Peptides against a protein of PDB entry 3S8F. Designs and how they scored, part 99

Target 1, 157 residues: chain A of PDB entry 3S8F
Amino acid sequence: VLTLFVAVPSLMTAFTVAASLEFAGRLRGGRGLFGWIRALPWDNPAFVAPVLGLLGFIPGGAGGIVNASFTLDYVVHNTAWVPGHFHLQVASLVTLTAMGSLYWLLPNLTGKPISDAQRRLGLAVVWLWFLGMMIMAVGLHWAGLLNVPRRAYIAQV
Target 2, 166 residues: chain B of PDB entry 3S8F
Amino acid sequence: DEHKAHKAILAYEKGWLAFSLAMLFVFIALIAYTLATHTAGVIPAGKLERVDPTTVRQEGPWADPAQAVVQTGPNQYTVYVLAFAFGYQPNPIEVPQGAEIVFKITSPDVIHGFHVEGTNINVEVLPGEVSTVRYTFKRPGEYRIICNQYCGLGHQNMFGTIVVKE

## One batch from the design tools (peptide; made by RFdiffusion4, then SolubleMPNN)

Design b2_p14_6_s3 (from b2_p14_6, 7 letters changed)
Fold by OpenDDE base, seed 4:
Structure b2_p14_6_s3 (fold): chain B 157 residues (1-157), chain C 166 residues (1-166), chain A 14 residues (1-14)
Amino acid sequence: as target 1 above (157 residues)
Amino acid sequence: as target 2 above (166 residues)
Amino acid sequence: MVGLLVAQAFAEAE
């Protein structure tokens, strides 16, 4: 009961963040049901990185519910599923948030804005990171469901 | 101005809350699906059984690998398995096809894994605790046991075999 | 069975 109760505040946080993004997008001139998404500052790696992290965190959070369930954990525990979950939580959300934070922090600390070339490179880096992470995570989760063990160098699948 | 902004945010939050609740149900459904498709044939034990890891090799049902397989009924067996650095005993574990097997697994040393390839048997083995899993092998053959919990320098080579006889 | 699993999951989530 208490373990899965963590899903409640997590969902609350998720919808609050989403609501904040919607509000921000609408303030930037976005209209309609989805137009606010396009109005967000997708040209800024300091914004894009943590948002991509959040997107990766959604399936990771769903996996967290699975992993925290006694009955479901029996299926996925110590399979490739677990590192799949970790890579979404740590290597996606935390890492991309850190990357985004640096893109914001360094210009502010130095007083020097990033060049356009650095901005474009930053965007490329965070998008490629996200893409690679999603591919790896999907692969690991899939392998886990196929009963590929964690911490083993061989598996018959 | 702040009040208007807060009201607007609240309106969006209501929508996202509804979405979040919907997603919660989706996740529950996915969990149910996963359970229905991947847990068939394995019944985990819910009770904690404890043993002394310092004596488990010397006395009790785990002490003699030759007596590790105990028939408890006409088509029921209990198998007392030790996971240790770096292997399993007995090895191989020999059981009949179609019999209900209760594995009682413990460790004399460190935490190990007990992952039976080709099945959904996958438990951690803790010193001082007995992991219990019930399974019926429907197909004869050899099933590899894999340690999926890091247990030391020989972890990667820690394998066992279950032989299911016709 | 699926219904019971869903119910269990729901109960665990509470």
Scores: peptide ipSAE 0.000, ipTM 0.762, DockQ to the pose 0.026
Fold by OpenDDE base, seed 2:
Structure b2_p14_6_s3 (fold): chain B 157 residues (1-157), chain C 166 residues (1-166), chain A 14 residues (1-14)
Amino acid sequence: as target 1 above (157 residues)
Amino acid sequence: as target 2 above (166 residues)
Amino acid sequence: MVGLLVAQAFAEAE
């Protein structure tokens, strides 16, 4: 019930954010259907991290709707599918947003800009984190669909 | 010009909202696909049934494991299963191949899982409630039952077996 | 099937 109440508003919010990104990219000189994406500040980990989180949230959000459907309880509930969903929502979206927030917050709180080395390291961290989470999440969802149980150390599939 | 900027933002929002609606249909289609491909063979049976977990071991259809498998019709059986800390009763569960099996599963103690490997049978078992699952085993052999809901220190070792006979 | 899923979603949201 609750998930479905928030699903549509959440989607609307997500796409409003995307609209804001498009506007920002176009203001930065991006043109065409996808040129605005390239114009976004991909050199800033404070930007990249939450955007990658949002990308992970797309399949995660879809999975949330799946998991909330009572008819799917017999299919995905207490399988590896569920941890896969959590890792997209918590370990990807929330964590990456937190990482990005730190890269914005700390310079503002201290009054000191981040060094170029810190910036580059930050970019590496968030991209590697995202990649790892996507691999793990895909694997967990796949395993879940193969009926690998959650909270069990063995499976016969 | 604030007005021009506002109009531009609104245009982008409208476009993305339209895309959002399209993606909603894609997600629904994916759900439908999942249901069509992964729910075959398992049919939820019956309505919510209640039992007294404090007496379920002493009286009623779960009390005697020797009588847990009941033939209800031609090639139809009901199996009364207890999930408890830490195992299943009866164990093994013996059923014929090709028969329609209605599992009636409850717990005398805490919440457990009932996950049958090699099948789509996967339900939580709550004390005071009866979980009902209908399934037909097409292949003979042994099917392991796994508890996939944490139920205590012995959770990881809580297994049962369904033996499907020709 | 899609229609049923939509109907289910609305029913569950109530």
Scores: peptide ipSAE 0.000, ipTM 0.738, DockQ to the pose 0.024
Fold by OpenDDE base, seed 1:
Structure b2_p14_6_s3 (fold): chain B 157 residues (1-157), chain C 166 residues (1-166), chain A 14 residues (1-14)
Amino acid sequence: as target 1 above (157 residues)
Amino acid sequence: as target 2 above (166 residues)
Amino acid sequence: MVGLLVAQAFAEAE
């Protein structure tokens, strides 16, 4: 009865994080509607990774509403749509958050800052990971809508 | 000062909460639109029908593959299908083109999938439950049944065939 | 029918 109501706390949490990002960007000198985004520390993989995870989580969350709908789940259930959803949620948000946490934790534990080379490599890794995940997720969702089955090596299309 | 900072934070939170609520309504609207435009393709859940998976092979309508296709009326059939490790029974399933087919699908062992290529038939098959799907094949030919739920070591090879005759 | 579907969607969300 209240299945879709589960989206409310999730949205509240997500947009509270977004509010925190806006506040942080404005504290860093960002102005206007989008200037605060530019002011965020995009040169730090410990920041970029979880933020990219959050961005991937947006379409995943929207898909979660679809998956939780009884009538719409009939269309997408056990198709490639489902692993597409999981890759956005787990392989994007959770994995990128873990990567970001590592970039923060290791320098903190060792007392040694990351080198510029390590920082640049880290940025490349998280951006490439995000890009690959988005391509794969879009492909899986599209395939799912075309009735490609989950857990099968063959497809109708 | 702290008060000014708190007021600013609250303003941002209110804005983002309003956006959150707006997005919720957008998603609901999208769901409603999808349902309104695609209801003809959605098979509603029927009443839950139960069977004993331990006896379903020995007695009842699933026991004899030769009797699995039952004509229930003019251009209407019921097909009693077993999904098992690792195949479907009967195989092939032979049905007439243009007939209304009611599939009654159950499992004697573990959970399986019943995904029919070229159709919107896609259901999970649970031991002890009967999945009911109604479909009319408009085109003759062979339709492959794919198990899309992991069911063991032979899962990847678990296929069936529906043969639609003119 | 559209009104009923919208009502159903709202009922599922609440």
Scores: peptide ipSAE 0.000, ipTM 0.780, DockQ to the pose 0.025; fails the geometry check
Fold by OpenDDE base, seed 3:
Structure b2_p14_6_s3 (fold): chain B 157 residues (1-157), chain C 166 residues (1-166), chain A 14 residues (1-14)
Amino acid sequence: as target 1 above (157 residues)
Amino acid sequence: as target 2 above (166 residues)
Amino acid sequence: MVGLLVAQAFAEAE
């Protein structure tokens, strides 16, 4: 029970970020329940990358609660499930945030804006990365539920 | 207007905070539901049992692989298993079909995994501790034991076999 | 590191 209370501050933080995104979208002219999402700058890889990271973090965070649960952890521990969780938390959220930060940082450090071609390439990179990561993560979680072991080159299934 | 913007931000934060709390309850409910409906196959954790890893090979129930399988009842066995770099002892482990098997697993060296394919047996094996797993094999045949915790250069080749006899 | 890689190769070949 006490372990699960650790999720409270994390959720508060995550949804504060979401609140900031909603506010930003509404300032950009978004209206209605979902119109603010469309109003966000989806043409900027520096924005898209960390947002996709946040989206990957949602199931990853839920998985974190599962992994912290004694009885449920017995099912998933040292199976492919665990790498699946890691790839959502590290290889999605952290990595995409780093990519997004780079797309912001380099133009600012050099004083040269990215070209339109570079921007489009950046968008392709982060979307393809996210897609590939989601496929891999889903596959790893599924394999884990099928009792595929972690750190083994062979499995019964 | 900075004041208007601040008030708007607070309103959104309150909304999302309420949502966050609702989601917390949903997660707790999902865990509770899963435990209530899908835990029949979960092996409960045993009591903490300690052993000296420096002497476990020389004395006690793990010392002789020929004596590792002990009948404790008409249809009950205890199997004393060592996970070591890089294998399992005894190997193979021979047990009868339909018998209740209590595995007592420990390590003389480093942390290993004990993952039995085709079963829900999956535990870490720590030097100085005894892992206890209870299982009944319903089907005869060979079950492979896989080390799923990195234990050194030979980790990938660390396998054992459980032979379930009719 | 090279020694570990060589040792790993031998272990994998066994």
Scores: peptide ipSAE 0.000, ipTM 0.770, DockQ to the pose 0.008

Design b2_p14_6_s4 (from b2_p14_6, 6 letters changed)
Fold by OpenDDE base, seed 5:
Structure b2_p14_6_s4 (fold): chain B 157 residues (1-157), chain C 166 residues (1-166), chain A 14 residues (1-14)
Amino acid sequence: as target 1 above (157 residues)
Amino acid sequence: as target 2 above (166 residues)
Amino acid sequence: LVGLLVNQAFLDAE
């Protein structure tokens, strides 16, 4: 019940953030239906990290609604599906946002910009993290649907 | 220009509202797909039954593992199962193939899991409550019971066995 | 660390 209650404002927030990104992209010269996406600063890990986190949060949020459903929860409860869900939420959005915040915060606190090498390394880190998280999440959700139990080192399948 | 700003805002709002609506349908479709493909895994919860966890080992249908399997009909059985730290009783649980089995599961100590491999049986077992699960084993053999709720130091080794006899 | 080792010892004894 609580999950469904917070789902509505969360969705509104998500679309608002997306709209803000679109506006920013258009201000940066992006045109057309999707051209604004390319215009966003994808060369900045401080931007890329939280955006990737948001992308991972979308299926995670959908999964939250699934988990909160009485009927669907009977299928997924205490299976690998559950850790798959919260890893998208915590290890994707929260963690990537934290990572991204450091790429902005540290240069501003020290007054020194990050080097180009550090920037490239940062981009590699956040993209690899996202990729790994997506692989793990898909695997866990899939395993959960196959009735692989949570909190067990053994499974029939 | 305030007018220009308003027009721009409206355009963005309309676009994202349309996107929002589209995503709504996508989510509904995904839910529908999940339900359609995994309905066999749904086990309806029974009515809430209560028991005193402090006395369940001493008196009542869970007290004697040898009397845990009760025939209630020609092809119907009730099995009174205890999930405890760290195991199940009776163990093994012996039931005939093709019979309708009603598991009445409770715990004398902490919350445990009752996940039977090869089946859709997957319930949490709470002290003071009786979990009821109905299942018919169509295939003979051994089915492992796994505790999928952390219950202490021995959680990882907490297993049981259901033996389905021909 | 000591606590973990003690716990492990108990587990091994079971």
Scores: peptide ipSAE 0.005, ipTM 0.768, DockQ to the pose 0.007
Fold by OpenDDE base, seed 1:
Structure b2_p14_6_s4 (fold): chain B 157 residues (1-157), chain C 166 residues (1-166), chain A 14 residues (1-14)
Amino acid sequence: as target 1 above (157 residues)
Amino acid sequence: as target 2 above (166 residues)
Amino acid sequence: LVGLLVNQAFLDAE
C-alpha cells in the first residue's frame, strides 16, 4: 500500500528543481513562458550535464512506478526492460550529475578555470553521453517489451 | 531576485508537504482497513508455498524426474520442476498440446530464473519456495527454458526444454 | 582477464 508513496517525494523534488531552473533563467534575463530556458547557461558543461540527467530521469521515474507495480512487473521483470531502467536512473542522472559536478569542482579546487577547449570538449562529452544513453535505454526497454530476457546472451526475438 | 525565488520554492515545498501528509493518512487508513478486514500477512500474489531445499531432491514430488509430470485431470497436468546449478529437471519436459499445465518450480541450491521462450512464463525460483505458473501451450514444438537470474559460473549455459506434443 | 581465465579454469574442471 505504501510502495508507490515513494513517488510523492520524487515528484516534489522534480517540480521544485524545475521551479529553480525557471527562476534561475529569469534571473539571467529570460522572459516569457519559455524564454527562461534559453537564458540558462547552456555553454557550461557543469550545468548541462545534470540537466540532461534530469531529462533522462523523467522516463526512468515513470518506469520505476511500472517496476514497483506487481501487476505490471509481471510483464517486465527479469527482461531487458530492467537494465533499461537502471541506465536511465544510474548511468544517466547519477553519472551525468557526477560529470557535471566534476566540471564545477576541479576549477574550484585548483583555483584555475577550465580552458575554452576543455569547456567545449566537456559539452561534447555530456551531450554525446546523453544521446548514447537514450538510444541504449530505448533499445533495452523495447527489447524488454518483446520479452528479451535479462542476464542471457541469447533470445528468441 | 534570489529572495523571491527562494520564497516561491518554499511555497511549493509546503504545498507538497501538505499533500504528502494527506496521502500518508490515506495510506495508513487503507492499511488499517486491510488489517481490520483480513488476517495479518496478506499476500496479493497468492499463497506462499514452502519446501525444504535440503530434502527436496530426496523425497517428495520433485525427487524423481520420471514422475515429475502428473496428470491431474483429463486435460490437466502438474509438472514438478527443479531449477538447479546448472540445469532443469526433468529435461525435456514433455506435455500435450492444449492441456492446462500447472508448473510447480523450486530450487535445491540458489536462486534461479525460469523464462520460457515463446510464452509469458517468467518467474524467479527461490530455494525454500515453490513458484506456481499455469499455462496452456496452443502450439506444438520445443520451447526453450532460460535462466535469467545469475546463479553462478555456469549461469549463461543453464537451459531446459519443454516439448509440446500433438 | 585474469578473472575470466580463473573462471574458465573452474568451468573446465567441472
Scores: peptide ipSAE 0.006, ipTM 0.797, DockQ to the pose 0.007
Fold by OpenDDE base, seed 2:
Structure b2_p14_6_s4 (fold): chain B 157 residues (1-157), chain C 166 residues (1-166), chain A 14 residues (1-14)
Amino acid sequence: as target 1 above (157 residues)
Amino acid sequence: as target 2 above (166 residues)
Amino acid sequence: LVGLLVNQAFLDAE
C-alpha cells in the first residue's frame, strides 16, 4: 500500500524533473521535439551521472510497482528479480548521483577545477558504470523471471 | 522576464504531469496484460494458521518425520514440513505423481525460505506461523528445495529434496 | 579471508 501510495507522487516528480531538463536544454539553444537533449551539458560528468541515474530509475521504479503488487510478487519474490530492482535503484540512481555530486563538490571544496583529462576519465567512468549496471540489472531480472533464487549460489537453470 | 519564464515552466510541467498520468494507466494495463498472459499460475495465500515454535518438534503433526505425509483423500496429501537450521524434514519428501499436495510448512527456530526448483513454490517460513502451499507434481523425479532467506552460517548449505514417485 | 575461514571452521565443527 505504501509503495503504491508513493508511486504517483514519484512519477509526478520524475516528469517534472524531466520538464526542467527540457526547459534548460531549450534555454541553451536546443530546438524541436528532442533537440533540447543535445543542448544539455553532456561533457560534464557532474551532469551526466545523475541523468543516467534517472534513466536507470525508470525501469527500477516500474519494477517497484511490480514488486509491490500482490499477485505479481508471487512470481518475483526472493528471486534474482529483487536484486535487479535494488541495483537499479541504489547502485544506479543513488550511486551515480553521488558520483555526479563528487565531480561538482570536490573542485569547489579544493578551489581547483578538474583537468580535461580528469573530466574525460570521469565521463568514461560514469558511462561504463551505467552500461555495466544495465547489463547486470537486465540479467538479474531475466534470471528472476526464470525462477533463479536470490541468496543462493546454485540454481537449476 | 520572470513572469514569462515562470509561465513557460508551468506549461511544460502541466504537459509532463498529464503524460505522467497517462503512463500510470499504461503501467496498470501492462500489469493486467502480464497477469492475463502469465502461464505459471499463482498459488493463493492460505488463511493465517499459528503454531508454537517451542513445542512444534515435540508434539503435533510436525513432531514425527515418518508421519509427515498424510493422505487426506483420494489422490490428496498433506505434508507437514519443518524448515530448520539447517535443513528440511522430512528429507526426502516422498509424494505420488499427479496427487494434490498441500504443504504445511513451519519453523522451530528462525525465518527460512522454501523454494522448490522447477515449481512455482516459493514462500518464506516464519516461526509461529504455518505456510500453506498447494501443488500437483505432474512429472516424476527429484525436486530440490532451497532456502532463499538468510538464516545463519549454514544458510548456503540448507537443501532438501522432494521425490515424486510414479 | 580470515572471516571465511572462521565461518567454515564453525560449520565443520557442527
Scores: peptide ipSAE 0.006, ipTM 0.770, DockQ to the pose 0.007
Fold by OpenDDE base, seed 4:
Structure b2_p14_6_s4 (fold): chain B 157 residues (1-157), chain C 166 residues (1-166), chain A 14 residues (1-14)
Amino acid sequence: as target 1 above (157 residues)
Amino acid sequence: as target 2 above (166 residues)
Amino acid sequence: LVGLLVNQAFLDAE
């Protein structure tokens, strides 16, 4: 109960952030149940990167519940599943948020906007990063379910 | 505009807070129900078996790897295993097929892992604590033990073997 | 999806 209680503020944060995005999208002219998503500034890597991080954080958070579950942890503990979880949480969310923050912070600190080429490159970087992280994470989780150990260079499977 | 945004966010926060709390209580209720129906509301506290890591190599059931496998009953064995930097003892661990094996695993030095490939045996091994795992090997052969907890420079080469004999 | 519906409900209620 105590361990899983952490899910409460986490879910609150998740849906509140989602609500903030929805509100922003609607302010930008998006309508309907899903139309607000398209209205978000997907042309800005400073926006896209953290959002992709959040998307990776969803399955990571679900995995967190699994990892925190006393009985389910017996299946996944110290398997490749755990690194899969970490890469979703740290290497996706935290890293992409940092990347996004950089895309916002540097132009504001220097007073010089990024060029269009830099913007496009930034978008490519964050999307490719996200894609790679998702592939790796799925692989690690899958391997973990096959009982591939973490912190080992060999496995039977 | 900013005030409107703040108001909206506040409403969302309140809503999801209420929902989250409601779900928390639902889960607590489900746990309570499970306990009431299956355990009469009592969860026994687990006991932690402890050992002195500084003397475990010198005296006691882990001291002699030749005496590590102890028959405790018909088709029942206890195996006292040490995980150390960087290996396992005894190595190999020899047990009969079909026997119920109780592994008692501890460490004299640092934290290690005890992951037996081909099985669901996967435990942390802490100095000063005894990990207990019960398993029955149905198939004869060799099962590799892998340390899946970083334990030092030789961690990557820390392996053991369980030999299951017919 | 449930979350989106809930959020929409909040927006509609304001």
Scores: peptide ipSAE 0.008, ipTM 0.779, DockQ to the pose 0.378

